# Designs tried in a protein design run: peptides against a protein of PDB entry 6B4J. Part 7

Target 1, 315 residues: chain A of PDB entry 6B4J
Amino acid sequence: DITMQWYQQLQDASMQCVLTFEGLTNSKDSQAKKIKMDLQKAATIPVSQISTIAGSKLKEIFDKIHSLLSGKPVQSGGRSVSVTLNPQGLDFVQYKLAEKFVKQGEEEVASHHEAAFPIAVVASGIWELHPRVGDLILAHLHKKCPYSVPFYPTFKEGMALEDYQRMLGYQVKDSKVEQQDNFLKRMSGMIRLYAAIIQLRWPYGNRQEIHPHGLNHGWRWLAQILNMEPLSDVTATLLFDFLEVCGNALMKQYQVQFWKMLILIKEDYFPRIEAITSSGQMGSFIRLKQFLEKCLQHKDIPVPKGFLTSSFWRS

## One batch from the design tools (peptide; made by RFdiffusion4, then SolubleMPNN)

Design b1_p8_8_s3 (from b1_p8_8, 4 letters changed)
Fold by OpenDDE base, seed 1:
Structure b1_p8_8_s3 (fold): chain B 315 residues (1-315), chain A 8 residues (1-8)
Amino acid sequence: as target 1 above (315 residues)
Amino acid sequence: SMTKIPLI
């Protein structure tokens, strides 16, 4: 399977990245520990400062992240910080930055869906300039949310149940698996972030360049989901999240072909979702159904709430 | 039918 090979290659590259900066991570030297902490803060704090408030502030954050990745010194915690402070500094920062973007999907977007757009546009713009950060974003995203690939992890012989649950994207703490609502909330945040990334371009970049991971991946994701057996709650939830965030963009890009896909979802895929949906899980399916039926009725998919307008970039 | 999905 080419998709699973690609997924494994991303995971292998991510693991190799961790090995490259192990010296920095495991160092007992006081200066190396200080550098590690300064680099970690420099990589992650700007991402946590991303907000829906002003385009000018978003540009400042982008410029700071780009400067750090470009080997330039940046101010962090009242100190000048550069990836050049350690030979493993760049690899470490790229990994931690990518991890933080995905974490903002998992936490911030999960709680505030509109936050997907400012986070995604920065992530997309950084990916365009720093492809390795993009690959690491995918590696982190797909590991935490296999449904973003999409694939369903399989139980292997001799596997512990907890390890299988973790492969499915559940958090397991003190031998207790995460509640389904919390799991779906985190998965929703990551899918919404992904759906925003694939459609957004940094407005101050070279817009003539091809999007490094564009809407064609959105089409592929939909096609793959439809070729898979639905999972109870998961499929209905994440398909809704995906279509709510990027459905308008996909409609604009693929026109009649996209409408044919929506009809196929309604006619062929909804019965399959419904067949595996218990009465207690019907809420997610109803939400998806109502959304898609409304879109088909109106022959339009609304621009998602929180979509960045020209007025945002002038603020 | 899933075969009706437009291929890119």
Scores: peptide ipSAE 0.028, ipTM 0.693, DockQ to the pose 0.513
Fold by OpenDDE base, seed 5:
Structure b1_p8_8_s3 (fold): chain B 315 residues (1-315), chain A 8 residues (1-8)
Amino acid sequence: as target 1 above (315 residues)
Amino acid sequence: SMTKIPLI
């Protein structure tokens, strides 16, 4: 399977990145530990500062991240920090930055859906300038949310149940699996972030270049989902999340083809979701139903709440 | 011509 090969290549590259900066991470030297912590803060704090408040602040955050990745010194925690402080500093920062973007999907977007857009536009813009960060974003995203590939991890002979649960994207701590509601919330956040990334371009970049991971990947994702058996509650939830965030962009890009896809979802795929939906899971199913029916009736997909407007960039 | 949805 070409999709699984690509997924494995991303995971291998991510693992190789970790090995590359092992000297920095495993160092017992006090100075190396200090550098590691400074680099980690410099990479992750700006991402945590991303908000829907002002476009000017978002630009400052972007410029800071880009400066750090470009080998320039940045101020972090009252200190000057640069990836040049250690030979493994750049690889470490790229990895931690990518990890943090995905973590913001998992945590911030999961709780505040509108946060997908400012996070995604920064991630997209950084990806254009730093392709390795983009690959590491995909590696982290797909590992935490296999449904973003999409594929369904399979239980293998001799596998521990706990390891299988982790492969499915569940958090398992002290032999306790995450609750289904929390799991779906995290998966939703990551899917929404992904759906935002594939449609957004940094407005201050070279927009003549092709998007490094654009809407064609959204079309691929939908096609692949429709070719898979639905999962109980998961498919209805994530399909809704995806279409709510990027459906308008897909409609504009693919026009008549998009509407054919949406009809196929309603007429062929939706009954398959219904067939596996229990009475206790009707919430996600009904949300998807109502969304599809409304969109088909109105022949329009609404612009998602939180979409960045020209007024945001002037603020 | 019905544009085929590229189902991969």
Scores: peptide ipSAE 0.030, ipTM 0.667, DockQ to the pose 0.188
Fold by OpenDDE base, seed 3:
Structure b1_p8_8_s3 (fold): chain B 315 residues (1-315), chain A 8 residues (1-8)
Amino acid sequence: as target 1 above (315 residues)
Amino acid sequence: SMTKIPLI
């Protein structure tokens, strides 16, 4: 199908990117190893510094990332670092930057949901200026969270159980699979980050241009989810996460069509979720139920906690 | 019948 073709194209592009910078990553040369480490730090440290504290600090981080991707020297670890230090430096930095954005979804946003917004607005702004970083963000996101596509990986004949678990997005270490609560927490963080990216624009960019991966992809995601069989606990969790983060934006964009979709979720899809929900999974189910009922009753979806206001950008 | 949500 078209969705799986898109998924595969992004994975192939990501794989080709890795092959392109293999000379840098596999080099035994001491200088090449140093350059690799410096470039990796320059790409990843600014992303880890993203916070909800001040808009001015967020701008400094954005400008540093953009400068690095533009071939300008940046200060990292007390050294001047540039992608021009190696012919494969740009491809490597784009890949590692995209990987780090997704990692902040699965770690930081998973633990602090409000962190989705400052991370997402930087990611969106960088994507607007550097489309290849955006494609690599999607590739990393889709690989770690197939539910962001969305699709459900299937077990294939001859597949190892651990490989199937990894395809589903579970971490497997020392032949131990990740606990379901930790898995769902990471998936939630990545979905929340994605839901924030598709609605946010960098405020200092050219806002007249179309968002490179905007709310139309949010509509597509919902439509695709509703055309799939629900998964136990997963669907209730991630549908709530998505709607809590981007439901207000979708409501504003799609108006009556959005409310028709929300009614369809409540009346047709929610009973299908209920039918597969065990007593131990009632938490996610009840949370989705209460959210849908409240939104339909009030004819409103609240602005999500942590949404960046004009006051944030003046700080 | 899965109500085909029209992909707009």
Scores: peptide ipSAE 0.029, ipTM 0.689, DockQ to the pose 0.673
Fold by OpenDDE base, seed 2:
Structure b1_p8_8_s3 (fold): chain B 315 residues (1-315), chain A 8 residues (1-8)
Amino acid sequence: as target 1 above (315 residues)
Amino acid sequence: SMTKIPLI
């Protein structure tokens, strides 16, 4: 499977990246530890500062991240920090930055769906300038949320149940698996972030260039999902999340073809979701149903809440 | 039947 080969290549590249900066991460030297912590903070704090408040602040955050990745010194924690402080500094920062973007999907977007857009537009703009960060975003995203590929991890002979649960995207702590509601919430956040990334361009970049991971990947994702057996609660939840965030953009891009796909979802795929939906899981199912029916009736998909307007960029 | 959605 070409998709699984691509997924594995991303994971291998991510693993090789970790090995490349292992000297920095495992160093017992006090100065190396200090550099590591400074670089980690410089990479992650700006991402945590992303908000829906003002476009000007978002630009400052973007410029800071880009400066750091460009080998320029940045202020972090009251100190001047540069990736040039260690030969492994750039690889470490790229990895930790990518990890943090996905973590914001998992945590912030999961709790505040509108946060997807400012995070995604920064991630997209950084990806355009720093392709390796984009590949590492995909590696982290797809590892934490295999449904973003999409694929369903398989239980292998001799595998521990906990390891299989982790492969499915569950958190397992102290031999306790995460509750289904929390799992779905995190998966929703990551899917919403992904759906935002593939449609957004940084407005201050070279917008004439092709999006590094654009709406064609959203179309592919939908096509692949529809060719897979639905998973109970998961498919209805994530399909809704994806369509709510990027359905308007897909409609504008693919027009008649998008509406054909939406009809196919409603007529052919939706009954398959219904057939596996228990009475206790009707919430996600009903939400998807109502969304599809409303969109088909009105022949429109609304612009998602939190979508960045021209007024945001003037703030 | 897998409805082959044409990958555009």
Scores: peptide ipSAE 0.028, ipTM 0.688, DockQ to the pose 0.668

Design b1_p8_8_s4 (from b1_p8_8, 5 letters changed)
Fold by OpenDDE base, seed 5:
Structure b1_p8_8_s4 (fold): chain B 315 residues (1-315), chain A 8 residues (1-8)
Amino acid sequence: as target 1 above (315 residues)
Amino acid sequence: SMTKLPLI
């Protein structure tokens, strides 16, 4: 399977990145530990500062991240920090930055869906300038949310149940699996972030270049989902999340083909979701139903709430 | 004819 090969290559590259900066991470030296912590803060704090408040602040955050990745010194915690402080500093920062973007999907977007757009536009813009960060974003995203590939991890002979649960994207701590509602919330956040990334371009970049991971990947994702058996509650939830965030962009890009796909979802795929939906899971199913019916009736997909307008960039 | 979504 070409998709699984690509997924494995991303995971291998991510693992190789971790090995590359092992000297920095495993160092017992006090100065190396200080550098590691400074680099980690410099990479992750700006991402945590991303908000829907002002486009000017978002630009400052972007410029800071880009400066750090470019080997320039940045101010962090009252200190000058540079990836040049250690030979493994760049690899470490790229990894931690990518990890943090996905974590913002998992945490911030999961709780505040509108946060997908400012996070995604920064991630997209950084990816254009730093392709390795983009690959590491995909590696982290797909590992935490296999449904973003999409594929369904399979239980293998001799596998521990906890390891299978982790492969499915569940958090398992002290032999306790995450509750289904929390799991779905995190998966939703990551899917929404992904759906935002594939449609957004940094407005101050070279927009003549092809998007490094554009809407064609969204079309592929939908095609792949429709060719898979639905999962109870998961498919209805994530399909809704994806279409709510990027459906308008897909409609504009694919036009008649998009509407044919949406009809296929309603007529052929939706009954398959219904067949596996229990009475306790009707919430996600009904949301998807109402969304599809409304969109087909109006022949329009609404612009998602939180979509960045020209007024945002002037603020 | 179901327009085959291009399976890449």
Scores: peptide ipSAE 0.027, ipTM 0.663, DockQ to the pose 0.339
Fold by OpenDDE base, seed 1:
Structure b1_p8_8_s4 (fold): chain B 315 residues (1-315), chain A 8 residues (1-8)
Amino acid sequence: as target 1 above (315 residues)
Amino acid sequence: SMTKLPLI
């Protein structure tokens, strides 16, 4: 399976990245520990400062992240910080930055869906300039949310149940699996972030360049989902999240083909979701139903709430 | 049989 080979290659590259900076991570030296902490803060704090407030502030954050990744000194915590302070500094920063973008999907976007857009446009713009950060974003995203690939992890012989639950994307703490609502909330945030990344370009970049991971991946994702058996609650939830965020962009890009896919979802795939939906899971199902019916009736998919307008970039 | 959407 080409998709699983690609997924494994991303995971292998991510693991190799961790091995490359292990010396920095495991160092007992006081200066190396200080550098590690300064680099970690420099990589992660700017991402946490991303907001829907002003385009000018978003540009400042982008420029700071790009400067750090470019080997330039940046101010962090009242100190000048550079990836050149340690030979493993760049690899560490790229990994921690990518991890933080996905974490903002998992936490911030999960709670505030509109936050997907400012986070995604920065992530997309950084990916365009720093491809390795993009690959690491995918590695982190797909590991935490296998449904973003999409694939369903399989139980292997001799596997512990907890390890299988973790492979499915559940958090397991003190031998207690995460509640389904919390799981779906985190998965929703990551899918929404992904759906935003694939459609957004940094407006101050070279717009003539091809998107490093564009809407064609959104089309592929939909096609792959439709070729898979639906999962109870999961499929209805994440299909809605994906279509709400990137459905308008996919409609604009693929036109008649997109509407054919949407009809196929409603007529062929939706009954398969219904057949596996319990009475306690009707919320996600009904939400997807209402969305599909509204879109098909109006022959339009609304621009998602929080989509960045020209007025945002002038603020 | 679900019509395999052509993987474009």
Scores: peptide ipSAE 0.023, ipTM 0.664, DockQ to the pose 0.710; fails the geometry check
Fold by OpenDDE base, seed 2:
Structure b1_p8_8_s4 (fold): chain B 315 residues (1-315), chain A 8 residues (1-8)
Amino acid sequence: as target 1 above (315 residues)
Amino acid sequence: SMTKLPLI
């Protein structure tokens, strides 16, 4: 399977990246530990500062991240920090930055869906300038949320149940698996972030260039999901999340083809979701149903809440 | 039959 080969290549590249900076991460030297912590903070704090408040602040955060990745010194924690402080500094920062973007999907977007857009537009703009960060975003995203590929991890002979649960994207702590509601919430956040990334361009970049991971990947994702057996609660949840965030953009891009896909979802795929939906899981199912029916009736998909307007960029 | 959506 070409998709699984691509997924594995992303994971292998991510693992090789970790090995490349292992000297920095495992160093017992006091100065190396200090550099590591400074670089980690410099990479992650700006991402945590992303908000829906003002476009000017978002630009400052972007410029800071880009400066750090460009080998320029940045202020972090009251100190000047540069990736040039260690030969492994750039690889470490790229990895930790990518990890942090996905973590914001998993945590912030999961709780505040509108946060997807400012995080995604920064991630997209950084990806355009730093392709390796984009590949590492995909590696982290797809490892934490295999449904973003999409694929369903398989239980292998001799595998521990906990390891299989982790492969499915569950958190397992102290031999306790995460509750289904929390799992779905995190998966929703990551899917919403992904759906935002594939449609957004940094407005201060070279917008004439092709999006590094654009709406064609969203179309592919939908096509692949529809060619898979639905999973109970998961498919209804994530399909809704994806369509709510990027359905308007897909409608504008693919027009008649998008509406054909939406009809196919409603007529052919939706009954398959219904057939596997228990009475206790009707919430996600009903939400998807109502969304599809409303969109088909109105022949429109609304612009998602939190979508960045021209007024945001003037703030 | 899974309706193969054309990968555009």
Scores: peptide ipSAE 0.025, ipTM 0.674, DockQ to the pose 0.690
Fold by OpenDDE base, seed 3:
Structure b1_p8_8_s4 (fold): chain B 315 residues (1-315), chain A 8 residues (1-8)
Amino acid sequence: as target 1 above (315 residues)
Amino acid sequence: SMTKLPLI
């Protein structure tokens, strides 16, 4: 199908990117190893510094990332670092930057849901200026969270159980699979980050241009989810996460069509979720139920906690 | 019959 073709194209592009910078990553040369480490730090440290503290600090981080991707020297670890230090430096930095944005979804946003917004607005603004970083963000996101596509990986004949678990997005270490609560927490963080990216624009960019991966992809995601069988606990969790983060933006964009979709979720899709929900999974189910009921009753989707206001950008 | 939401 078209969705799986898109998924595969992004994975192939990501794989080709890795092959392109293999000379840098596999080099035994001491200088090449140093350059690799410096470039990796320059790409990843600014992303880890993203916070909700001040808009001015967020701008400094954005400008540093953009400068690095533009071939300009940046200060990292007390050294001047540039992608021009190696012919594969740009491809490596784009890949590692995209990987780090997704990692902040699965780690930081998973623990602090409000962190989705400052991370997402930087990611969106970088994507607007550097489309290849956006494609690599999607490739990393889709690989770690197939539910962001969305699709459900299938077990294939001859597949190892651990490989299937990894395809589903579970971490498997020392032949131990990740606990379901930790898995769902990471998936939630990545979905929340994605839901924030598709609605946010960098405020200092050219806002007249179309968002490179905007709310139309949010609509597509919902439509695709509703055309799939629900998964136990997963669907209730991630549908709530998605609607809590981007439901207000979708409501504003799609108006009557959004409310028709929300009614369809409550009346037709929610009973299908209920039918597969065990007593141990009632937490996610109840949260989704209460959210849908409240939104339909009030005819409003609240602005999500942590949404960046004009006061944030003046700080 | 899942009403195919028109992919707009």
Scores: peptide ipSAE 0.024, ipTM 0.674, DockQ to the pose 0.610

## One batch from the design tools (peptide; made by RFdiffusion4, then SolubleMPNN)

Design b1_p9_1_s1 (from b1_p9_1, 3 letters changed)
Fold by OpenDDE base, seed 4:
Structure b1_p9_1_s1 (fold): chain B 315 residues (1-315), chain A 9 residues (1-9)
Amino acid sequence: as target 1 above (315 residues)
Amino acid sequence: SLPLPPLLS
């Protein structure tokens, strides 16, 4: 399976990255520990500062992240920090930065859907300049949300239930599995972030270049989902999340082909979702239904709430 | 343009 090969390749690259900076992370030396913590803060704090407030502030954050990844010193926690402070500093920062972007999908976007757009445009712009960060974003995303690949992890004979639950993307702490609502909320946030990344370009970059992970991956994602059996509650939730965030962009890009896909979703795939939807899971199903019906009736996919306008970039 | 993949029946 080419999809699983791609998944595994990204996971292997991520694991290799971790091994590469193991000396920095496992060091008992006080100076190495200090450098590690400074680099971790420098990589993650700017991402946490991303907001919908002003385009100028977003540009400052982007420039800071790019400067750090370019080997330039940046101010963090009142200190000058550079990836050159340790031979493994760049690999560590790239990994932690990518991890933090996915974490913002999992936490911030999960709670505030509009936050997907400012986070995604920074992530896309950084990915364009630093492809390895993009690969690591995918690796972190795929591991936390296998539905972003998409694939459905299977229970194997002899597998512990907790390990299977973790493979599905559930958090398991103290032998307690995460509640379904919290799980779906986190998955939604990550899918929404992904759907935003694939359509957004950093406005101050070289627009002549092809998007490093563009809308063709959105089309691929939809195609793969439609070729899979639906999962109860999960498929209806994430398909809605994806289409709400990137449906307008897909419509503009693929035109008639997009509408053919949307009709296929409504006529062929939606009944399959209905067949596995219990009475207690009707919320996500109804939301998807209403979205599809409205879009087909109006022959339009609305621009998602929180989409960054020209006025945002002038602020 | 990516073709719409056939529904795998």
Scores: peptide ipSAE 0.029, ipTM 0.730, DockQ to the pose 0.224
Fold by OpenDDE base, seed 2:
Structure b1_p9_1_s1 (fold): chain B 315 residues (1-315), chain A 9 residues (1-9)
Amino acid sequence: as target 1 above (315 residues)
Amino acid sequence: SLPLPPLLS
């Protein structure tokens, strides 16, 4: 399967990246440990500072991340920090930065859906300038949320139940599996972040270039989902999340083809979701139903709440 | 443009 081969290649590249900087991460040397911590903070703190407040602040954050990845010194924690402080510094920073973007999907976007847009536009802009960061974003995203590929991990003979649960995207701590509501919330955040990344371009970059991971991947995702058996609660939740965030962009890009797909979802795929939906899962089901019906009735997909406007970039 | 997925059986 081509999709699974691509997924495995991303995971292998991510693993090789970890091996490349193991000298920095495993060092007992006091200076190396200091450099590691400084680089980790320099990579992750700017991402945590991303907000919906002002476009000017978002530009400052972007410029700081780009400067760090370009080998320039940046101020972090009152110190000058550069990836040149260690030969493994760049690989380590790229990995930790990508990990942090996905973590913001998993945590911040999960709790505040509008946060997807400022995080995604920075991630997209950094990806355009630093392709390896983009590949590592995909590796982290797809490992934490296999539904973003999409595929369903399979249980193998001799596998521990906890390892299978982790493959499905559940957190397992002290032999306790994550509650279904928290799991779906995290998956929703990551899907929403992904749906935002594939449609957004950094406005201060060379917008004439092709998006490094654009809406064609959104179309592919929908096509693959429709060719898979629906999962109880999961499919209704994530399909809604995806369409709410990038449906307007897909409509503008694919026009008549998009509407044909939306009709196919409503008429052919939605009854299959209904057939596996229990009474306790009606919330996600009803939400998807109402969204599809409203969009088909109005012949429009609304611009998502939190979408970055021209006024945001002037602030 | 990517084609639509095949119709569900």
Scores: peptide ipSAE 0.028, ipTM 0.728, DockQ to the pose 0.158
Fold by OpenDDE base, seed 1:
Structure b1_p9_1_s1 (fold): chain B 315 residues (1-315), chain A 9 residues (1-9)
Amino acid sequence: as target 1 above (315 residues)
Amino acid sequence: SLPLPPLLS
């Protein structure tokens, strides 16, 4: 399977990255520990500061992240921090930055859906300038949310149930699996972030270049999902999340083909979702139903709430 | 497999 090979290559590259900076992470040296903590803060704090408030602030955050990745010193915690402070500093920062973007998907976007757009536009712009960060974003995203690939992890003989649950994207703490609502909330946040990344370009970059991971991947994702058996609650939830965030962009890009696909979703795939939906899962099902019906009736996909406008960039 | 529309290039 080409998709699984690609997924495995991303995971292997991510694991190799971890091995590359293990000297920094495992160092007992006091100075190395200090550098590690400074680099980790420098990589992650700017991402946590991303907000929907002002385009000018978002530009400052972007410039700080880009400066750090470019080997320039940045101010963090009242200190000058640079990836040049350690030979493994760049690899560590790229990994931690990518991890943090995905974490903002599973936490911030999960709780505040509109946060997907400012996070995604920074991630997209950084990915354009630093392709390795993009690959690491995909590695982290796909590991935490296999449905973003998409694929369904399989139980293997001799596997512990908890390990299988973690492969499915569940958190397992103290031998207790995460509740389904919390699981779906986190998966939703990550899918929404992904759907935002594939459509957004950083407005202060070279927009003439091809998007490093553009809407063609969104089309591919939909095509793969529709060719898979639906999962109870999961498929209805994530399909809605994806279409709500990037459906308008896909409609503009693929026009008649997009509408053919949306009809196929409503007529052929939606009944398959219905057939596996229990009475306790009607919320996600009804939400997807209403969205599809409204879009088909109006012949329009609304611009998602929180979409960045020209007024945002002038603020 | 569902007959999905092709990608526009």
Scores: peptide ipSAE 0.029, ipTM 0.712, DockQ to the pose 0.100
Fold by OpenDDE base, seed 5:
Structure b1_p9_1_s1 (fold): chain B 315 residues (1-315), chain A 9 residues (1-9)
Amino acid sequence: as target 1 above (315 residues)
Amino acid sequence: SLPLPPLLS
């Protein structure tokens, strides 16, 4: 399977990246430990400062991240920090930055769906300038949320149940698996972030270039999901999340073809979801149903709440 | 496999 080969290549590249900066991460030297902590803060704090409040602040955050990745010194925690402080500094920062973007999907977007857009536009803009960060975003995203590929991990002979649960994207701590509601909330956040990334471009970049991971990947994602058996509660939840965030963009891009896809979802795929939906899972099912019916009736998909307007960029 | 509309080039 070409998709699984691509997924494995991303994971291998991510693992190789970890190995390249092992000297920095495993150093017992006090100075190396300080550099590591300073670089980690410089990579992650700006991402945590992303907000829906002001476009000017978002630009400052973007410029700071780009400066750091470009080998320029940045101010972090009252110190001048640069990736040049250690030969493994750039690889470490790229990895930690990508990890933090995905973590914001997992945590911030999961709780505040509108946060997907400012996070995604920064991630997309950084990806255009730093393709390795983009590959690492995909590696982190797909590892934490295999449904973003999409594929369903399979239990292998001799595998521990906890390892299988982790492969499915569950957190397992102290031999306790994450509750289904928390799991779905995190998966929703990551899918929403992904759906935002594939449609957004940094407005101050070179718009003549092709999006490094654009809406064609959204169409591919839908096509692959529809050709898979639905998974109980998961498929209804994530299909809704995806369509709510990027359905308007897909409609504008693919027009008549998109509506054919949406009809196919409603007429052929939705009954298959219904057939596997229990009475306790009706919430996600009903949300998807109402969304599909409304969109088909009105022949429109609404612009998602939190979509960045021209007024945001002037603030 | 379900008959899906093609990608626009």
Scores: peptide ipSAE 0.029, ipTM 0.716, DockQ to the pose 0.099

